# Designs tried in a protein design run: peptides against a protein of PDB entry 3T6J. Part 158

Target 1, 375 residues: chain A of PDB entry 3T6J
Amino acid sequence: PIVESYIGFIESYRDPFGSRGEFEGFVAVVNKAMSAKFERLVASAEQLLKELPWPPTFEKDKFLTPDFTSLDVLTFAGSGIPAGINIPNYDDLRQTEGFKNVSLGNVLAVAYATQREKLTFLEEDDKDLYILWKGPSFDVQVGLHELLGHGSGKLFVQDEKGAFNFDQETVINPETGEQIQSWYRSGETWDSKFSTIASSYEECRAESVGLYLCLHPQVLEIFGFEGADAEDVIYVNWLNMVRAGLLALEFYTPEAFNWRQAHMQARFVILRVLLEAGEGLVTITPTTGSDGRPDARVRLDRSKIRSVGKPALERFLRRLQVLKSTGDVAGGRALYEGYATVTDAPPECFLTLRDTVLLRKESRKLIVQPNTRLE
Target 2, 372 residues: chain A of PDB entry 3T6J as posed
Amino acid sequence: PIVESYIGFIESYRDPFGSRGEFEGFVAVVNKAMSAKFERLVASAEQLLKELPWPPTFEKDKFLTPDFTSLDVLTFAGSGIPAGINIPNYDDLRQTEGFKNVSLGNVLAVAYREKLTFLEEDDKDLYILWKGPSFDVQVGLHALLGHGSGKLFVQDEKGAFNFDQETVINPETGEQIQSWYRSGETWDSKFSTIASSYEECRAESVGLYLCLHPQVLEIFGFEGADAEDVIYVNWLNMVRAGLLALEFYTPEAFNWRQAHMQARFVILRVLLEAGEGLVTITPTTGSDGRPDARVRLDRSKIRSVGKPALERFLRRLQVLKSTGDVAGGRALYEGYATVTDAPPECFLTLRDTVLLRKESRKLIVQPNTRLE

## One batch from the design tools (peptide; made by RFdiffusion4, then SolubleMPNN)

Design b2_p18_4_s1 (from b2_p18_4, 7 letters changed)
Fold by OpenDDE base, seed 4:
Structure b2_p18_4_s1 (fold): chain B 375 residues (1-375), chain A 18 residues (1-18)
Amino acid sequence: as target 1 above (375 residues)
Amino acid sequence: MKPRGPSPTGVYYFDPGF
């Protein structure tokens, strides 16, 4: 078997300032069959990157074909087990040296396990569809999230010699219509500038890329979905995200105004963006469960994903990227923290919904290391 | 090129609660 491993101070999710890496490592075996799927995505990556809602000047100067491999994890040492990975985490290295993507296939398989009777916050009419397509839609989302999410975008940098990696005279900020007014100075990084929001912000960008690009027919085709199946995969992917945004409230600590999980914070932000879009795209309705206790239902109008959801996400995602590229910490923080704020304000009453989420909370899945044997 | 070592933002897909 082809064995892959990584080890080191890799992920900074455990650092409140997003700067210090946690020591982590894994050993995995390449799943050749699943890797082939992601190889097709890589083959289309350069073209798909052009579909992202920012000018080429805000994208990497040169497309560097990454590796993308599906891995079956044999052992994982770390505080959290991801479904996918994009490394290195340094944006400057990603844009100049390249990157690698992995999908942790057997971790994804665990994530796919869903029991209908335990599936919370969905309409009954959506449950079977959700169960059917959660796995496939998640494959799409993870692939896009890693490859085209984390693997996209450029940081504007002035190096130690005073040289810029962009043309100051010709590059225009698409949000302002003006020349670029801020950038990263020598020694400044994404994490050093955006600090406490850096990890979650980047996850939000990557998740948004996934939702945005999954609407592209070529993406669904790459993953082997056509016609009604493709539409169902899209629907379930978006539905999963908005549901996740509600579930995210579990990871918010009201007393500290603190998010305890970067990805879930990101998903809540996306939910807020899609709720703000209005027009009946997303609806969260408090209900009463069969047990007589509080419950809730998330509804996504599939007919409005493209007409309402996509434009809203496009605008938001572009803003995320522009603020990231320009190192506009003030603007980025204002934007992101605005959407990440959890209050009990009507109509959503998110703090009240949080109580419902906690009431309906399921136990975290236990992931056990597998064994493998040679025949 | 930046020196290797501790990475800045942890960038991976993680699905708690899914």
Scores: peptide ipSAE 0.036, ipTM 0.628, DockQ to the pose 0.498; fails the geometry check
Fold by OpenDDE base, seed 2:
Structure b2_p18_4_s1 (fold): chain B 375 residues (1-375), chain A 18 residues (1-18)
Amino acid sequence: as target 1 above (375 residues)
Amino acid sequence: MKPRGPSPTGVYYFDPGF
């Protein structure tokens, strides 16, 4: 088998300032069958990048073909085991040297396992579909998230010699209609500038890319989905994200006004964006469970994903990218923290919903690391 | 500490809620 590994100070999710990496490492084996799908995705990456909702001037100048593999993890040491990886975690290196993408396939498989009777916050009519397509949709989401999410976008930089990596005279900010007014200077990084919101913000951008691009028929075709199956994968992917946004409330600490998990914060932000879109796209309804205790149901109107959801996500995603590219910390923080704020304001009453989420919380899933043997 | 350059958060962690 083809064995891959990495080790070192890699992910900074546990650093409040997003700067210091946690020491982690893994050993994994290549899943050839799933890797073939990701190879096809890589082959289409340059074209798919053009589908993202920002001008080419905000995308990388030169497409650097990355590696993308699906891995079955044999051992992982760290605070949390990822489902996907995009490395290195330096945007400058991603722009100039390239990057590698990984899907941890067997980790995803664990995430897929949900008993129907324990599946919370979905309507009964959605449960079977959700169970059927959760896995495949998640594979699509992770692939897009890593390759075209983390792997997309340009940071505007002025180097130590005063040279810009963009044409100051011709590049226009699509949000303002003006020339670029801010950029990263020598020594400034994404993490150093955006600090406390950097990790979650980037995860939100990557998740949004996944949702946005999963609507593209070519993406679904790459993963082997056509016709009704493709539409079901799209629906379940979006439904999963909306549900995740509700579940995210578990990871919010009201007393500290703090999020404890960057990805879940990101998913909550996306939920807020899609709720703001209105028009019946997303509905969260408090209910009463069979036990007489509070419950809730999330509904996503399938017919409004493209007409309502996509435009809302497009606008939001463009703003995320523009603010990131220009190093506009004030604007970025205002945008992101605005959507990340959790209050008990109607109609959603998120703090009340949080109590429901906590009440219905499932036991934490444990990943048992496997062994392997030659036959 | 991350070297010079924009920071990527390049990991999709296992979500216990998914």
Scores: peptide ipSAE 0.034, ipTM 0.625, DockQ to the pose 0.546; fails the geometry check
Fold by OpenDDE base, seed 5:
Structure b2_p18_4_s1 (fold): chain B 375 residues (1-375), chain A 18 residues (1-18)
Amino acid sequence: as target 1 above (375 residues)
Amino acid sequence: MKPRGPSPTGVYYFDPGF
């Protein structure tokens, strides 16, 4: 088998300022069959990047074909086991030298094991569909998240010599209609500028890219889905995201007004964006479970994903990218923290819903390091 | 020097959304 590994101070999720890496390492085996799907996605990446809702001037100047591999993890050392990875974590290197994408396939596979009777917060009519398509939809989402999420977008930079990597006279901010007024200076990075929101903000951007691009027929074809199956995969992917946004409340600490997990905060933000879109796209309804205890239901109207959801996500995603590209920390923080705020205001009453989420919380699954044998 | 900084990556298994 082909063995891959990485080791070092890699991820910064545990740094409150998002800058210092935690020591992490893995050893894994390449899954050739699953890697082939991601290779097809890579082959289409240049064209798919053009579908993202920002001008080409806000995208990387040169497309660099990345590596994308599915790995079966043998061992992982770190505070958390990821389902997907995009490295390096240095935006300047991603922009100029390229990047590598990894899907941790067997980690994802474990996540797919959900019992119907334990599946919380979904309508009964959605449960079977969710169980059927959760795995495939996750493969799509992870692929898009890593490759076209983290792998997309340009940072506007003025180097140490005063030169810009963009034309100050011709590049227009699509949100303001004006010339670019802010950028990264030499030594400034995404994490150094956006600090406490950097990790969650970037995850939110990447997740949003996944939701947005999964609507493209070519993406589903790459993963082998057509017709009704493709539509079901799309629906379940979006449904999973809005459900995750509700589940995210577990990781909010009301007393400290902070989030303890960047990805879950990101998913809550997306939920808020889609709720704000209105028109019956997303509905969260408090209920009473069969045990007589508080429960809730999340409903996503599939018929409104393209008509209501996509435009809302498009506008939001464009704003995320523009603010990121221009290094507009004030604007970015205002936008992101606004959607990340958790209150008990009606109609959602998120703090009350949080109590329900905690009440319905399942025991944490254990992931055990596997043994391998030659046959 | 080029501005360097890490960016968060990936999705973690311990996320309840999985």
Scores: peptide ipSAE 0.031, ipTM 0.631, DockQ to the pose 0.595; fails the geometry check
Fold by OpenDDE base, seed 3:
Structure b2_p18_4_s1 (fold): chain B 375 residues (1-375), chain A 18 residues (1-18)
Amino acid sequence: as target 1 above (375 residues)
Amino acid sequence: MKPRGPSPTGVYYFDPGF
């Protein structure tokens, strides 16, 4: 078997400022069959990057072919187990040396083990489809999230010698129509500039890339989905995201006005973006459960994903990237915190919905080290 | 690994969370 591992101060999610890494490590075995799908995705990555909704000037100058592997984790030491990883977590190194992507396949599999009767906040008509395609849709989302989400976009930088990595005279900000007015100085990083919102903002960008690119037929073909199956995978992926945005409220602390989980905050932001798009794309309806207690249902109109959802996500994703590239912390914070704000304003009444989410909360899952053997 | 700036980044990570 091919064994992979890493160890060190790697992820900074536990640092409120997104700067200090948590010491973590894993040992895993390569899943060759699933890795082959990700290899096909890597082979198409350079072309798929062109489908992202920003000018080439805001994309990396040179595509560096990364490694992408599906891993079955034997042990993971840390505060949490990810579903996917893109490392190193330094933009300069990713730009110059490349990066590696991994999907933690058996971690994803654990997340799939939701019993139908315990599946909250979905319409009954969606539950069977959701159960059937949750796994495959996660594989697609993780692959896109890591490879083309975290692996995409350029930071405009002025180096220590005063040289720019972009042409100041010709590069235009697509949102303002003006020349680039801000950038990263020498020693400034994504995390150092965007600080408290950096992790969640980047996760939101990566998740948005996943949703946006999963609509591309080539992506679905790479993962082996065609026709009606491909459309179902798309639907379930988007449905899962909007559901996750509701579930995310568990991780918001109203008294402190803060989020306790970067990815869930990101998913809430995406939900807000898609709700703002309107036109019946997403509907959250408070209901009463069979137990007589508050419940809710999330509905996603499949027919409006491309016509309403995609354009809304495109505009939002472009704004995320432009603000990131230019190091515009003020603009980025205004945008992101605006969508991340949780109030009880109608029609959604998110604080009230949060109470419902907490009421319907499932017991915390325990991840246990599996047995393994050589065959 | 050495960070470019005064602090490392740690944002390239997917947690299912749900």
Scores: peptide ipSAE 0.035, ipTM 0.610, DockQ to the pose 0.366; fails the geometry check

Design b2_p18_4_s2 (from b2_p18_4, 8 letters changed)
Fold by OpenDDE base, seed 5:
Structure b2_p18_4_s2 (fold): chain B 375 residues (1-375), chain A 18 residues (1-18)
Amino acid sequence: as target 1 above (375 residues)
Amino acid sequence: MKPYGPSPTGVYYFDPGF
């Protein structure tokens, strides 16, 4: 088999300021079959990037074709095992040498192993469909998240010589209708500038890209879905995200008003955006479980994904990108923290829902290093 | 000028709750 590995101070999620990497490493083998799907996605990436809801001036000037592989992890050392990775995390290297995307396929498979009777917060009518398509939809989401999420967007920069990487006279901010008024200066990075919200904000942007682009028929075709199957994959992907937004409340600490997991915070933000869209797109209903204890149900109206969900996500995603591109920390923080705020205000009563989420929490699955044999 | 291409944030998809 083809063996891949990486090791070093890589991910900064454990740094409160999002800058210092944690030492981690993995050894994995390439899954050729799944990698082929991601290769097809890469081949279409340049065209798909044009579908993102920002002007070309806010996208990368030149598309650099990355590597994207699916990996079966043999060992992973770190504080948490990811489902997908985009590396390196050094901007200079990404710009000059490119980047690599990986999906940790067997890690994803562990997450998919949910028994129907243990599946929380879904309507009964959705459970079978969810179980059937969770895996495939997650593959789509991870692929889009890593490649076209993290792989998209331009930062406006003034270099050490005072030169801009954009035309100050012609580039217009699509949100304000005005010329660009802020940018990154030499030595400023995304993480250094957005600091405490940088990781979660970027994850939210990437997740939103996944949801947004999964609506494109070409994406589903790349992964081998068409017709009714494609629509089911879309539905389950969106349903999974809104459910994840509810589950995310586990990782909120009310006493400290903080989030302990960047990706889960991101998913909660997306849930809030889709709830704000209204029109019956997403509904969270407190219920009583069969055990007589508090429960809840998340409902996503399939028929409103394109008509209500997509436009709401489009506007939100564009704002995320514009604020990121322009280095508008104040605007970005106001937007993101606004959606990330957890209160007990009606109608959602999120703090009360958090208690329900904690009550229904399943035991953490153990991921054990596998053994391999030659046949 | 160096091309400003990929996202500057080090990222991985972490799924503790799905």
Scores: peptide ipSAE 0.031, ipTM 0.573, DockQ to the pose 0.367; fails the geometry check
Fold by OpenDDE base, seed 2:
Structure b2_p18_4_s2 (fold): chain B 375 residues (1-375), chain A 18 residues (1-18)
Amino acid sequence: as target 1 above (375 residues)
Amino acid sequence: MKPYGPSPTGVYYFDPGF
């Protein structure tokens, strides 16, 4: 088997300032069949990057072809087990040296496992479809998230010699219509500038890229989905995201006004964006469960994903990227924290919904270390 | 060596919500 591993201070999710990495490591084996799909995705990456909703000037100057493999994890040491990875975690290195992507296939498989009777917050008519396509849609999402999410975008930098990596005279901020007014200076990084929001903000950007690009037929074809299957994968991917945004409330601490999980915060933000889009795209309805206790249902109108959802996500995603590229911390914080704010304001009453989410919470899934044998 | 640690943005974590 082809074995991959890494070890070291990799992720800083547990650092309030996003600066100190947690020591982690894994050993995994390559899943060749799934890796072939990701290889096709990589082959299309340069073209797909052009589909992202920002000018080429906000994208990396040169496409650096990454490696992308699906891995079956044998062992993982750390506080959390990822479903996908994009490394290194330094934006400058990603931009200048390249990166590697992995999907942890067997971790994803664990995430796929949901009993129908325990599947919360979905309409009954969606449950079977959701169960059927959750796995495949998640593979698509993770692939896009890592490769074209974390792997996309340019940071505008002025180096120690005063040189810019962009043309100050010609590059226009698509949000303001003006020349670029801010950038990263020598010694400034994404994490150092955006600090407390950096992790979740970037996860939100990457998740948004996944949702946005999964609408592209070429992406679905790469993963082997066409026709009705492709449409179902799209629907379930978006449905999963909006559901996740509701579930995210578990990880919010009202007393501290704090989020305890960056990805879930990101998913809540996306939910808020899609709710704001209106037009019946997303509906969250409080209900009463069979036990007579509070429940809720999330509905996503399939027919409005492209007409309502995509434009809303496009605008939001562009803003995320522009603010990131320009190092506009004030604008970025205002945007992101605005959507990340949890209140009990109507119509959603998110704090009340949080109580429902907590009431309906499932036990945390555990990943048991697998073993291998020679045949 | 960079004066900062790796950004935690390189991974897609397994979470109970998915």
Scores: peptide ipSAE 0.026, ipTM 0.602, DockQ to the pose 0.548; fails the geometry check
Fold by OpenDDE base, seed 4:
Structure b2_p18_4_s2 (fold): chain B 375 residues (1-375), chain A 18 residues (1-18)
Amino acid sequence: as target 1 above (375 residues)
Amino acid sequence: MKPYGPSPTGVYYFDPGF
């Protein structure tokens, strides 16, 4: 078998300032069959990157074809086990040296396991569809998240010699219509500048890329979905994200006004963006469960994903990227923390919903590391 | 953001799952 591994100070999610990497590592075996879908995605990546809602000047100067491999993890050492990764985490290295993507296939397989009777916060009519397409939609989302999410965008940099990696005279900020007024100086990184919001912000950008690009027919075709199946995959992917945004409230600590998990914070932000879009796209309704205790239902109007959801996400995602590219920490923080704020203000009453989320909390899945044997 | 506990299930990077 083809063996892959990584080891080192990789992810900074455990650092309150988002800067210090946690020492982690894994050993895995390449899943050739599952890698094929991601290889097709890589083959289309350069073209798909052009579909992202920012000018080419805010994208990498040169497309560097990355590796993307599905892996079956044999051993994982770290504080948590992901389903996908994109490394290195330094954006400057990603744009100049390249990057590698992996899908942890056997981890995803565990994540796909859903019992209908335990599935919370969905309408009954959506449950079977959700169960059917959760796995496939995850494959799409993870692939896009890693390859075209984390793998996209450019940081504007002035190097130690004073040279810029962009044309100051011609590059225009699409949000302001003006020339670029801020950038990263020598020694400044995404994490060093955006600090406490950097990890979650980047995850939010990557998740948003996934939702945005999963609407593209070519993406669905790459993953083998056409017609009604493709539409169902889209719907379930978006529905899953919206549901995740509600579930995210578990990881908010009201007393400290902070989030304990970067991805879940990101998903809540996306939920807020889609709620703000209005027009009946997303509805969260408090209900009463069969046990007489508080419950809730998330509804996503599939007919409004493209007409309402996509434009809202487009605008938001562009803003995320522009603020990231220009190193506009003040603007980025204002935007992101604004959407990440959790209050009990109507109509959503998120703090009250949090109580419901906690009440309906599902037990965490146990992941046991596998063994391999020679036949 | 505060560090979270060990995540038995994850999607994407370190993630508690859905």
Scores: peptide ipSAE 0.026, ipTM 0.628, DockQ to the pose 0.121
Fold by OpenDDE base, seed 3:
Structure b2_p18_4_s2 (fold): chain B 375 residues (1-375), chain A 18 residues (1-18)
Amino acid sequence: as target 1 above (375 residues)
Amino acid sequence: MKPYGPSPTGVYYFDPGF
């Protein structure tokens, strides 16, 4: 339909245990032109899923072709407005019944309106490129995040009758080299098992899928980018992620050792992964602003994205998926909370950087919902 | 559409990081 809507208890981001949904709803209009790009992405999804860094045994047994539509939201009732949506949120339902994806195109467009002079933490040489390609790169990232991020991966399940949805004798954990030793039992879900880290962990997995797959030429071609433009889109997408990881510190509360936003925590984790990769891939440099106050610069070495960044992200993303598939909460928590820990340890001194981030924080943006008109 | 229970993973929220 040209008009899309949903309503109900959908997202559990506001629940500390990730179990209780917030009541939300929207009304939106289909953007046919942008939807056509996502349809091409859907058409390639089955092939692109094979590019993900886990064995086919850890991927869904059957690809269920989803609907993917770009929407211009007219009204959204909830605590926040998403840029993209993948529903239903239950992994078991996604696996057995399929899913629907939407990109809220006009929400994305709001993010593009950043003024150059207000763009924090980037090198001057990157600002114009960032402004030019932020929008297109974000379209790519959201599409991959929703469709191939949230839409990928298998949960190993033992049903109420004791049957497994995987072959216990032949499926091997690629991280341990051993047979699968843990799984989801009947009634257990991703959210129920991983609880406090479930939301952010899954967002981190989805964001990582976006970064990883945006390197694939076919993805860029689907979105209409070739040659130098494709490389610039890749660069800006990765640059945006590492910048977001720094900005994420705004949403950390040191006194409570708590993150207040799941996506931002996820982006910080990715930043930590890419920093750990070393070799000059990502550099965060404290500076002094023109006002004499603390500032910082994030630098991403474009030439090291494929050689250093991709392998690091590949290993990390595989670990995320394996731990998710096997329901290994202990391993998953250890991994994720390890990267999500914010300390003032050198060389990054993230708590000090947090002060800089807060100092440079922009005023909170208000999203004003649009009217319709006849043309 | 059935109201979905606990799922914090379905949306890509707009945030100042992007």
Scores: peptide ipSAE 0.031, ipTM 0.625, DockQ to the pose 0.496; fails the geometry check

